# Designs tried in a protein design run: peptides against a protein of PDB entry 6B9H. Part 47

Target 1, 151 residues: chain A of PDB entry 6B9H
Amino acid sequence: AELCESLLTWIQTFNVDAPCQTVEDLTNGVVMAQVLQKIDPAYFDENWLNRIKTEVGDNWRLKISNLKKILKGILDYNHEILGQQINDFTLPDVNLIGEHSDAAELGRMLQLILGCAVNCEQKQEYIQAIMMMEESVQHVVMTAIQELMSK

## One batch from the design tools (peptide; aimed at target 1 I145)

Design b2_p29_5_s1 (made by RFdiffusion4, then SolubleMPNN; from b2_p29_5, 13 letters changed)
Fold by OpenDDE base, seed 5:
Structure b2_p29_5_s1 (fold): chain B 151 residues (1-151), chain A 29 residues (1-29)
Amino acid sequence: as target 1 above (151 residues)
Amino acid sequence: SKEMEELLELAKKLNKPEEWLELIRKLFE
């Protein structure tokens, strides 16, 4: 819960087009996809983004479909581009995110996106931005990065 | 790297704890 809320605050700094004010806003994956495109637009290009359904509404099946595509994209990015810089641990349950808006699992999903940001070509800028965030949020985000990088 | 050093300097300027410095080093290994 705390992880999800702090990472939601972090996600909001990207100023994506999709609404991103609440946990529910993130459950369809559209915000996450737009954030990933900002992180690496060469990899998460327009063709990739266009595979994410934008008009999902309350259809949890479509949400889950989007989330599965996003999770696959993150995993592929880690293997193909980042060279597996982050630890392999239990993947988020996208079914719980899509159907139940599970904040804990959503937090885990956002943590993977955080891993992409702090390991991508522009990681210096993302790390610097995190260091400038409000202290309590910054602490949670830092802890999340530490967990990803622990070996 | 240059990027790592700049972040370390910023972290020190901002009086970040040692764990931030360690994290930065890990991210640039």
Scores: peptide ipSAE 0.753, ipTM 0.967, DockQ to the pose 0.915
OpenDDE base, seeds 1, 2, 3, 4: peptide ipSAE 0.752, 0.750, 0.749, 0.750; ipTM 0.967, 0.967, 0.966, 0.967

Design b2_p29_5_s2 (made by RFdiffusion4, then SolubleMPNN; from b2_p29_5, 12 letters changed)
Fold by OpenDDE base, seed 1:
Structure b2_p29_5_s2 (fold): chain B 151 residues (1-151), chain A 29 residues (1-29)
Amino acid sequence: as target 1 above (151 residues)
Amino acid sequence: SPEMEELLKLAEELNKPQEWKDLIRKLFE
């Protein structure tokens, strides 16, 4: 999906330790967890990150378990730190991501992470970085932000 | 906020369309 590919490019700018070259690389949640830690290390601290299993392989059950924890973390972050509610917004189906590597649903998950970045304490830096991205990618990312804010 | 103003200034320097400026204001309201 166009959304997923553009957000994958955006995710790659974080330069996390875990491999993040393909959609499949993101399905175990490890990259996403590391990105969230960079966004807000005080909230997504080492204790939180340690709850995410790193040696998952192709075990889709473990992938789904990780993804559920990450989704919960994102929702809790929005409620507790950002003071925002994601009402009337279609949440990603983590089962489809973990079991089938569904790119459309993965795009929705990455979009939620995008929402965290553009609302966190360092939002200026993330917004600026997006403004400097390749135009085609930038447009998709901006549209994704607009969609989040419109619920 | 100063952060918002800096981003609006950058958007102007980069000749961004009005929708970018609107989005920036929305993100800082």
Scores: peptide ipSAE 0.750, ipTM 0.967, DockQ to the pose 0.887
OpenDDE base, seeds 2, 3, 4, 5: peptide ipSAE 0.749, 0.748, 0.748, 0.749; ipTM 0.967, 0.967, 0.967, 0.967

Design b2_p29_5_s3 (made by RFdiffusion4, then SolubleMPNN; from b2_p29_5, 15 letters changed)
Fold by OpenDDE base, seed 1:
Structure b2_p29_5_s3 (fold): chain B 151 residues (1-151), chain A 29 residues (1-29)
Amino acid sequence: as target 1 above (151 residues)
Amino acid sequence: SPEMQELLKLAEEKNLPQEWLDLIKKLFE
């Protein structure tokens, strides 16, 4: 999926500790959790991050468990911190991500994280970074932001 | 806000399309 690939490129700019080169690398949720911690370390603090299991391997049940926690964290962040500035109309199916590495659903998940970044306290920095990305990737990311903010 | 103005200025310097300007304004409203 074009959305997933562009957002994967965006995710890679965070330089997290976990491997994040492929779609499969993201399916256990560890990269996503580390990215969220960078976005807002006061909310997604070490205690929150420690609830995400590492060393999951190919255990799709553990992947889904992690992804459910992350999705809940994103939704709670949107309600408690962001004041529901993003549109959560279409939630990603974390079962398809964990069990089948579904790129389309993963794209939806990463899009929600994008929503957190462009609405957080440091949103100027994240928006600026997106403005500096390669044109084709930038356009996809911009469109994804527009979709979140359209309501 | 000064943050918004800085981003708008940057968008103009980079000759980004009008939709970027609109998006920036929406993100800071």
Scores: peptide ipSAE 0.747, ipTM 0.967, DockQ to the pose 0.936
OpenDDE base, seeds 2, 3, 4, 5: peptide ipSAE 0.746, 0.744, 0.744, 0.746; ipTM 0.967, 0.967, 0.967, 0.967

Design b2_p29_5_s4 (made by RFdiffusion4, then SolubleMPNN; from b2_p29_5, 14 letters changed)
Fold by OpenDDE base, seed 5:
Structure b2_p29_5_s4 (fold): chain B 151 residues (1-151), chain A 29 residues (1-29)
Amino acid sequence: as target 1 above (151 residues)
Amino acid sequence: SSEMQELLALAEQLNKPEEWKQLIQRLFE
């Protein structure tokens, strides 16, 4: 999916420790968790990050478990810190992500993380970084932000 | 806010379309 590929490129700008070159690399949630910690390390602290299982391999059950925790974290962050500035109008199906590496649903998850970035305390830096990305990727990311704000 | 103003100025500098400026304003409402 175009959304997923563009957001994968965006995720890569965070330079996290975990491999993040492919869609498959994101399905265990480790990259996403590390990105969230960079977005707000006070909220997504080490205690939170330690709840995400690493080295899950191809175990889709563990992937889904991680993804559920991450989704909950995002929703709680939106409620407790961001003041519901982004909507959970359509939640990603984490089962499809974990078991089938569904790119469309993964794109939805990454879109929620994008929402966290552009609404967090350091949102100016993230918005500016997006403005400097390759035009084709930038356009998709901008559209994704617009969708979050309009619904 | 000062952050919003800086982003709007950057958008202008980079010759971004109007929709970028609108988006920036929405993100700082």
Scores: peptide ipSAE 0.741, ipTM 0.964, DockQ to the pose 0.925
OpenDDE base, seeds 1, 2, 3, 4: peptide ipSAE 0.740, 0.739, 0.738, 0.738; ipTM 0.964, 0.964, 0.964, 0.964

Design b2_p29_6 (made by RFdiffusion4)
Pose (drawn by RFdiffusion4):
Structure b2_p29_6 (pose): chain A 151 residues (1-151), chain P 29 residues (1-29)
Amino acid sequence: as target 1 above (151 residues)
Amino acid sequence: SHEQEHSDHRDELGDETLETFLESMEETS
C-alpha cells in the first residue's frame, strides 16, 4: 500500500487518451494498455492495443478480459525483451481488480508497468522524469523498483 | 558494430541513472 496512488500520479504523467483521474478509471485496462504503447510502441503496437476493448463501463467481466490481456502482454515483454528482469513471482489478481476495484492489486499491476518503463530502451528518460516528481512519489517509486528488480 | 556499441552505451547510461536515483532517495530517507 501507498503504491497504487503514487503510481497513479506516475501514470498521469503519460497523458494518455483515456481518463486516468481515479482508481476506478484504471480498472478496465485501457489506460494501462495506452501507457504500455507509450513505453514501447514497437512491442505494444496498434495490433496489440486493438485487442483491448474500450467503453467497458461497469462490465467487470470485460474489465477482467482486458486486464488478462494486459498482464499477458507484460509477462511476455518481460520474458522476450527484458530477459526476466522484472520479478513476477506474485502476479496481480486481475479478478479482484475487476470484481472489487482492489487498489492493492491495481498497485501491483502498476508496479509491473513501472518495471517495464525503467527497463525499456527509454529507461534513462523515464528515470529522469521520475526524478522531477514530488519527493513523496519518488520514495514510493524507489521502493517499488527495489522490489521489482530484486530476485 | 557501431550500432551495437551505441546501444550498449545507452543501456549503461540508463543503469547509472537508476543507481544515482536510488542512492539519492536512500540518503534522503

Design b2_p29_6_s1 (made by RFdiffusion4, then SolubleMPNN; from b2_p29_6, 20 letters changed)
Fold by OpenDDE base, seed 5:
Structure b2_p29_6_s1 (fold): chain B 151 residues (1-151), chain A 29 residues (1-29)
Amino acid sequence: as target 1 above (151 residues)
Amino acid sequence: MEEEKKKKEEEKKGEEALQEFLERMKKLS
């Protein structure tokens, strides 16, 4: 999916420790968790991050478990810190992500993380980074933000 | 003072990026 590919490119700008070159690399949630910690390390602290299992392999059950924790973290962060600036319009199906590497649903998950970045305390830095991205990727990212804010 | 100047410059760049961001977002609607 175009959304997923563009947001994967965006995720790669964070330079996290975990591999993040393919869609499959994101399905276990480890990259996403590390990105969230960079977005707000006070909220997504080491105790939170340690709840995400890193040695998952191809175990889709563990992937889904991680993804559920991450989704909950995003929703709680939105409510407790961001003041619900992002509406819960359509939640990603983490089962499809974990078991089938569904790119469309993964795109929705990454879109929520994008929402966290552009609404957090350091939103200016992340907006700057987005404005420096390649034009076609930037367009998709900005459209994704607009969709979040319009719902 | 030099660090303060750098901070102000980065803040300005951030504000400019935000403004450009908002303008482009408006055009997408």
Scores: peptide ipSAE 0.283, ipTM 0.749, DockQ to the pose 0.267
OpenDDE base, seeds 1, 2, 3, 4: peptide ipSAE 0.165, 0.272, 0.235, 0.081; ipTM 0.581, 0.748, 0.721, 0.578

Design b2_p29_6_s2 (made by RFdiffusion4, then SolubleMPNN; from b2_p29_6, 20 letters changed)
Fold by OpenDDE base, seed 5:
Structure b2_p29_6_s2 (fold): chain B 151 residues (1-151), chain A 29 residues (1-29)
Amino acid sequence: as target 1 above (151 residues)
Amino acid sequence: MAEEQEKKEQEQKGEEALQKFLEEMEKKR
């Protein structure tokens, strides 16, 4: 999916410790959790991050468990910190991500993380970084932001 | 309070940056 590929490119700019070169690399949630910690380390602190299991392998049940925790974290962050600035009427299906590596649903998950970045305390820095990205990727990212903010 | 004022200013700059970014991208579309 175009959304997923563009947002994967965006995720790669965070330079997290976990591998993040392919869609499959993101399905266990470890990269996403590390990205969220970078976005707001006070909220997504070490105690929160330690709840995400890193040695998952191909166990799709553990992937789904991680993804559910991450999704909950995003929603709680949106409510408690961001003041529900993100339109979350459509949530990603984490079962499809964990079990089938569904790129479309993964794209929706990454879109929510994008929403956190452009609404967090350091939003200016993340927005500036997006503005410097390749044009085709930038366009997809912009469209994704517009969809989130269109209440 | 200096730190609180700095935080508020940062938030305002972020909101403005987001709005400007979206406007510029709309023009390109």
Scores: peptide ipSAE 0.112, ipTM 0.667, DockQ to the pose 0.806
OpenDDE base, seeds 1, 2, 3, 4: peptide ipSAE 0.110, 0.038, 0.042, 0.094; ipTM 0.673, 0.577, 0.566, 0.646

Design b2_p29_6_s3 (made by RFdiffusion4, then SolubleMPNN; from b2_p29_6, 17 letters changed)
Fold by OpenDDE base, seed 4:
Structure b2_p29_6_s3 (fold): chain B 151 residues (1-151), chain A 29 residues (1-29)
Amino acid sequence: as target 1 above (151 residues)
Amino acid sequence: SKEEEEKKKKEEEGEEALKEFLEKMKQLS
């Protein structure tokens, strides 16, 4: 999906340690977990990160387990830290992400992470990074933000 | 100090980015 493609490009700006070149690279949740730690290392601390299995290979069951933990972390972060500024009524299906590498559902997952970035303490820094993105990608990202925070 | 200067510069850049962001967001339909 266009959303997933643009948000993958956005994710790549974080320069995390885990491979993040393809949709498949994102399906085990490791990249997403590392990105979240960058967004708020006090909340997504080492104890939290250590719950994410890093060596999962193609084991979709382990992928789903990781993704469930990450989704929970995002939702908890939204409630506890961000004050429910992100619309979380439409949640990604982590089963489809883990088992089938579903790009549309992955896009929704990444969109939630985007919401974390633009509402966190360092939101201005991440907004600045977004403003530096290629125009076509920027448009998709900004639309995704608008969707998250509009009533 | 150099640290203060860098921090100030970063804040200013962030403020400008936020302003631009808000303006562009208003143009989205």
Scores: peptide ipSAE 0.282, ipTM 0.753, DockQ to the pose 0.263
OpenDDE base, seeds 1, 2, 3, 5: peptide ipSAE 0.269, 0.267, 0.249, 0.265; ipTM 0.742, 0.748, 0.728, 0.744

Design b2_p29_6_s4 (made by RFdiffusion4, then SolubleMPNN; from b2_p29_6, 20 letters changed)
Fold by OpenDDE base, seed 4:
Structure b2_p29_6_s4 (fold): chain B 151 residues (1-151), chain A 29 residues (1-29)
Amino acid sequence: as target 1 above (151 residues)
Amino acid sequence: SSAEAEKQRQEEEGEKALKEFLEKMKKLS
């Protein structure tokens, strides 16, 4: 999926500690959790991050558990901090991500994280980073933002 | 100070990026 591929490239700009080279690398949620902590470390603090199980391996049940926690965190952050600025749309199926490494569903998950970045306190920093991305990737990312913010 | 000058440059670049972002978003729509 083009969305997932472009957002994977975007995720890589965060330079997190966890491996983030492939779709499979993102399916356990560890990279996504670390990215969220960078976006807002006051909200996604160490206590929150410690709830995400590391060293999951290929255990899809543990992957799904992590992904559910991350999705809840994103939704809570949107409600409590961002003021629900992201429009309602189909939520990602974390079961398909964890069990089948579904790229389309993963793309939707990463899109929610993108929404957090462009609406957080440091939104200008993340927008600046997006504006420095390769044109084709930038286009997909900007389209994804537009979808989130469209009325 | 140098730190203050760097912060100011970053803020200006951020504002410029935001403006360009909004312009490009308008073109996409």
Scores: peptide ipSAE 0.282, ipTM 0.760, DockQ to the pose 0.255
OpenDDE base, seeds 1, 2, 3, 5: peptide ipSAE 0.277, 0.267, 0.255, 0.247; ipTM 0.752, 0.752, 0.743, 0.732

Design b2_p29_7 (made by RFdiffusion4)
Pose (drawn by RFdiffusion4):
Structure b2_p29_7 (pose): chain A 151 residues (1-151), chain P 29 residues (1-29)
Amino acid sequence: as target 1 above (151 residues)
Amino acid sequence: SEALMEEWIALYESLEKYDIATMLEEMLA
């Protein structure tokens, strides 16, 4: 905890198309998919993004379907591009995110996305950007990075 | 702050990300 909201502020720095003001705005997976495309458009390309349904509303089943696709993409990226540098022992429970808007599980998904950003080809720029954020957010990001980079 | 930057450098040194740690040392300097 204290992970989800700090990482929401970080997500907001991407200024993606979909709304990203609340925890609920993240539960359908669209913002997360758009952020991943910004992190690595060569991997999270348009063909990949097309698989993420927009205009989900309150349909938690579709939220889950989208979130599974996102998590599948992150895990594949970790294996194929990042050499398993992101710790994936504990997977976020995407069913709880869709069924209960569970912010803690959402925080875990956002931590995986942060892992992608700080290990991608543009990791220097992403780290430099974090260094400009509020200190409270940087401290939480620091803890999140320590966890996700440890073995 | 300088102290917060030093914590970042120490974090990235402990993770053996010496390229990131060096970049942060240059920013602190």

Design b2_p29_7_s1 (made by RFdiffusion4, then SolubleMPNN; from b2_p29_7, 14 letters changed)
Fold by OpenDDE base, seed 1:
Formats: C-alpha cells, sequence, structure tokens
Structure b2_p29_7_s1 (fold): chain B 151 residues (1-151), chain A 29 residues (1-29)
C-alpha cells in the first residue's frame, strides 16, 4: 500500500532504537510506541512505554496486545490532549496487523500517529520535517491528513 | 519548492486549521 510505504519512510526519520526497516518490523508495536514517546514524552512517558512488551518475537497474540494498547493510547491522547482534531472514521484492525502483517491496516495505524505529530506541541517541527521529504511522499501525507481532519 | 509549500497552506486552509496555515506563511516570509 502506498500509504503504508510512505508513512514507513516517515517513521524511519524518527531514528528510534527498535528496527524499523520493513512492515514486519512495525507489527509488534514497539517502533510505534517509541515514536509516540518522541512525539509527546510527557504523555507517552516511561510508565506508558513500559506497558508495551519488547520481546514479542513472532507471537501474534502479544503483537495484538501491544497494538491494542497503542491504539488506546492514541485515542486517549486525541481526546485528552489534542482536542479531538483527529477523526476516528475507520479504526485500524489490529488483529490483521498482528496476525497477518496487513500493510493496509498498518498504514491506517501509522496515519493516526501522523495525526498526533501534526497536532502535538512540536507540530511545527514535524510538519517542517515532512516538507523536506520527497514530493511524492509529501502528497501521500497530505492526502492522509486530509482524510483524518476533514469534517 | 514554493509551489509545494503553497499546496500545504491551501490544505490547512481547506481544513480550517488556520493556525497551521499561518505557521507556514511565516516560513514563506
Amino acid sequence: as target 1 above (151 residues)
Amino acid sequence: SKELLQEWIELFEKLKRYDLAEMLRKILA
């Protein structure tokens, strides 16, 4: 999926500790959790991050458990901090991500994280960083933002 | 590019996120 590929490239700019080269690398949620902590370390603090299991391997049940916690964290963040700037029109299916590495559903999850970045306290810095990426990636990101924030 | 920056501004204006649009205008200046 073009959405997932472009947002994976974006996720890689965060330079998190966990491997983040492939779609499969993101399915356990560890990269996503580390990215969220960078976006807002006051909200996604160490206590929150410690609830995400890092030694998951190929255990899809543990992947799904992590992904559910991350999705809940994003939704709570949207309501408590962002002022509901993100519309939860269609939530990602974390079961498909964890069990089947579904790129389309993963793209939807990364899209929600994008929504957090462009609405957080450091939104200007993240938007400016996106604007330094390839034009084709920027257009995909624009479309993703349009979908998330349109009324 | 300047053209691409303008597209971003137009996007945020369309979304009625004038705070973000203004932020980008300051970058243009």
Scores: peptide ipSAE 0.684, ipTM 0.942, DockQ to the pose 0.811
OpenDDE base, seeds 2, 3, 4, 5: peptide ipSAE 0.680, 0.679, 0.680, 0.674; ipTM 0.941, 0.941, 0.940, 0.940; seed 4 fails the geometry check

Design b2_p29_7_s2 (made by RFdiffusion4, then SolubleMPNN; from b2_p29_7, 10 letters changed)
Fold by OpenDDE base, seed 3:
Structure b2_p29_7_s2 (fold): chain B 151 residues (1-151), chain A 29 residues (1-29)
Amino acid sequence: as target 1 above (151 residues)
Amino acid sequence: SEELLQEWIELFRSLERYDLADMLEEILA
């Protein structure tokens, strides 16, 4: 999916410790959790991160468990910190991500993380970093932001 | 490019996020 590929490229700019080269690399949620910690380490602190299991292998049940925790964290962050700037009426299906590596649903998950970045305390820095990316990626990100923040 | 920057500004204006639009307009100024 175009959304997933563009946002995967964006996720790679965070330079997290976990492998993040493919869609499959993101399905266990570890990369996403590390990215969220970079976005707001006070909220997504070590105690929160420790709830995400790192040794999941190909166990799709453990992947789904991690993804559910991450999704909850994003939704809570949106409500408690961001002032509900993200429109979450269409939520990603974490079962499809964990069990089938569904790129479309993963794209929706990464889109929510994008919403966190462009609304967090360091929003200016994240927006300016996005503006340094390839034009085609920027256009996909613009569309994603439009969907997240439009009324 | 300036054209792409204008697209970002228009996006944030359309979303009524004038704080973000103003931030980028300062770059053009």
Scores: peptide ipSAE 0.698, ipTM 0.946, DockQ to the pose 0.834
OpenDDE base, seeds 1, 2, 4, 5: peptide ipSAE 0.696, 0.696, 0.692, 0.697; ipTM 0.945, 0.945, 0.944, 0.946

Design b2_p29_7_s3 (made by RFdiffusion4, then SolubleMPNN; from b2_p29_7, 11 letters changed)
Fold by OpenDDE base, seed 1:
Structure b2_p29_7_s3 (fold): chain B 151 residues (1-151), chain A 29 residues (1-29)
Amino acid sequence: as target 1 above (151 residues)
Amino acid sequence: SRELLEEWIELFRSLERYDLAKMLEEILK
């Protein structure tokens, strides 16, 4: 999916420690967790990150477990810190991500992380960084933000 | 580009996120 592909490119700009070259690389949630820690290390602190298992392999049950924790973290962050700026009407299906590497659902997950970035304390920096990306990627991101934050 | 920046500003205005729009407007000035 174009959404997933564009947001994967965006995720790669964070230069996290975990491999993040493919959709499959993101299905265990480790990259996403590390990205969230970069977005707000005070909230997604080391204690939070330590709840995400890093040695998951192909165990889709462990992937789903991680993804559920991450999704909960995002939703809690939205309510506790962001003032509910993210619309969570359509939540990603983490089961499809973990078990089937569903790119469309992964895109929705990354979209939520995008919502965190553009609403966090460093929102200006993240938005400006996005504005330095390829124009086609920017347009996809715009659409994603529109969908995520529209009332 | 300036056009793309204006698109971003319009996006945030349409979302009633005037804080974000204002931030970019300062760059546009």
Scores: peptide ipSAE 0.690, ipTM 0.947, DockQ to the pose 0.816
OpenDDE base, seeds 2, 3, 4, 5: peptide ipSAE 0.689, 0.690, 0.689, 0.690; ipTM 0.946, 0.947, 0.946, 0.947

Design b2_p29_7_s4 (made by RFdiffusion4, then SolubleMPNN; from b2_p29_7, 14 letters changed)
Fold by OpenDDE base, seed 5:
Structure b2_p29_7_s4 (fold): chain B 151 residues (1-151), chain A 29 residues (1-29)
Amino acid sequence: as target 1 above (151 residues)
Amino acid sequence: SKELLEEWIKLFEELERYDLAEMIRKILE
């Protein structure tokens, strides 16, 4: 999926410790959790991150468990910190991500993380970084933001 | 590049996020 591919490229700019080269690398939620911690380490602190299991292998049940925690974290962050700037138009199906590595649904999850980045305290730095990316990626990001933040 | 920056400004204006639009304008300066 174009959305997932572009946002994967964006996720890679965070330079997290966990492998993040493929869609499969993101399905266990570890990369996403580490990215969220970088976005707001005060909210997504070490205690929060420690609830995400790091050695899940191919266990799709554990992947789904991690993804559910991450999704909840994002939604809570949007409500408690961002002032509900992200519109809950369509939530990603974490079951499809964990069990089938569904790129479209993963893209929706990454889209929510994008929403966190462009609305967080360091939003200027993240927006500037996006504006340095390839034009085709920027256009996908624009579309993603339009969908996520439209009233 | 400047054209792309203008697209970003238009996006945030359409979203009524004038804070973000102004942020981009400052980058253009």
Scores: peptide ipSAE 0.688, ipTM 0.942, DockQ to the pose 0.824
OpenDDE base, seeds 1, 2, 3, 4: peptide ipSAE 0.687, 0.686, 0.686, 0.685; ipTM 0.942, 0.941, 0.942, 0.941

Design b2_p29_8 (made by RFdiffusion4)
Pose (drawn by RFdiffusion4):
Structure b2_p29_8 (pose): chain A 151 residues (1-151), chain P 29 residues (1-29)
Amino acid sequence: as target 1 above (151 residues)
Amino acid sequence: SFEEYLEEKLEEGKISTEMAELFKELLEE
């Protein structure tokens, strides 16, 4: 905890098309998919993004379907591009995200996305951007990075 | 360089020593 909201502020720095003001705004997977395309458009390309349904509303089943696709993409990216540098022992429970808007599980998903950003080809720029954020957010990001980079 | 940029931000008090070491290690990888 104290992970989800700090990482929401970080997500907001991407200024993606979908709304990203609340925890609920993240539960359908669209903001997360758009952020991943910004992190690595060569991997999270348009063909990949097309698989993420927009206009999900309150349909938690579709939220889960989207989130499974996002998590599948993150795990594949970790394996195929990042050499398993992101710790994936504990997977976020995407069913709880969709069924209960579970912010803790959402925080874990956002931590995996942070992991993608700090290990991608543009990791220098992403780290430099974090260094300009509020200290409270930086400290939480620091803790999240320590966890996700440890073995 | 990224090391000189970390040192500048550390001297400006924008980041902690622990955070600067962490980010240096990550960027050297």

Design b2_p29_8_s1 (made by RFdiffusion4, then SolubleMPNN; from b2_p29_8, 11 letters changed)
Fold by OpenDDE base, seed 2:
Structure b2_p29_8_s1 (fold): chain B 151 residues (1-151), chain A 29 residues (1-29)
Amino acid sequence: as target 1 above (151 residues)
Amino acid sequence: SFEEYLKKLLEEGKISEEQAELYLKILSS
C-alpha cells in the first residue's frame, strides 16, 4: 500500500537497531516499539520495551501479541500524554498484520505512530524532518497527518 | 521562531500554504 510504503520510509529515518527494510520486518512490532521509545523514552521506557519479545521469528501469534501491546501503548500515550489529540480513528487490525502482513492495516498502525511523533514534546523536530523528505513521500505523510487532524 | 521559519519557506515557495497551515495547527496544539 502507498501509505505503508511511505511510512516505512519515514520509519527508516529513526535508525533503530532492528531490521526495517521491508513490510515483513515491521510485522513483529520490534521496530515500532523501538521507534516509540525514541519518540518518548520517558513514557516508552526500558521497562515497557522489555515487554516486547524480540525473538519472534515467523510465529504470527507472538507477532500479534507484540502488536497488541504496542497498540495499547499508543492508545494509552494518546490519552495520558498527548491529551487525546488523535481521536475518532479506526483501529488497525493487528491480527491481519501479524498473520498476513497486511500492508493496509500496517499503514494504519504506522499512521498512529506518526500521530505520536507530531504531537510529542519534540514534534517540531519531527515535523522539520518530514519537511525534508522526498516530495512524493512527504506528500503521503502530510496527507496522513491531515487525516489524523481532521478527526 | 519556527513559525517565522515556515513563513520564510512559504515565501520562498519551498512549501505550500496547505503545508504551512497544517504544521502551524500541529504546533499550536
Scores: peptide ipSAE 0.435, ipTM 0.851, DockQ to the pose 0.710
OpenDDE base, seeds 1, 3, 4, 5: peptide ipSAE 0.426, 0.435, 0.422, 0.405; ipTM 0.850, 0.851, 0.848, 0.839

Design b2_p29_8_s2 (made by RFdiffusion4, then SolubleMPNN; from b2_p29_8, 15 letters changed)
Fold by OpenDDE base, seed 1:
Structure b2_p29_8_s2 (fold): chain B 151 residues (1-151), chain A 29 residues (1-29)
Amino acid sequence: as target 1 above (151 residues)
Amino acid sequence: SFEEELDRLLAEGRISEEMRQLYLQILSQ
């Protein structure tokens, strides 16, 4: 999916410790959790991050468990910190991500993380970083942001 | 300023007017 591909490129700019080169690398949620910690380390603190199991291998049940925790974290962050800046729409199916590496659903998940970045305390810095990305990637990211703001 | 930066990027063709508007909207939240 074009959305997933562009947002994967965006995720890679965070330079997290976990491998993040492929869609499969993101399916266990570890990269996502580390990105969220960079976005807001006060909220997604070490205690929160420690709830995400690392080194789950191909265990899709553990992947799904991690992804559910991350999704909950994002939704709670939107409610408690962002003041509902992200509009509610169809949530990603974390079961499809964990079990089947579904790129479309993963794209939706990464889109929610994008929503956190462009609404967090350092949102200007993240916007500036997006502005320096390749034009085609910028366009996809922009469209994704628009969807979050209007849907 | 950030707005001046957006104007420069627009002039350089690195962003579109639609993108400029969106970024300004985001930062106004």
Scores: peptide ipSAE 0.492, ipTM 0.889, DockQ to the pose 0.892
OpenDDE base, seeds 2, 3, 4, 5: peptide ipSAE 0.482, 0.416, 0.371, 0.480; ipTM 0.884, 0.856, 0.836, 0.881

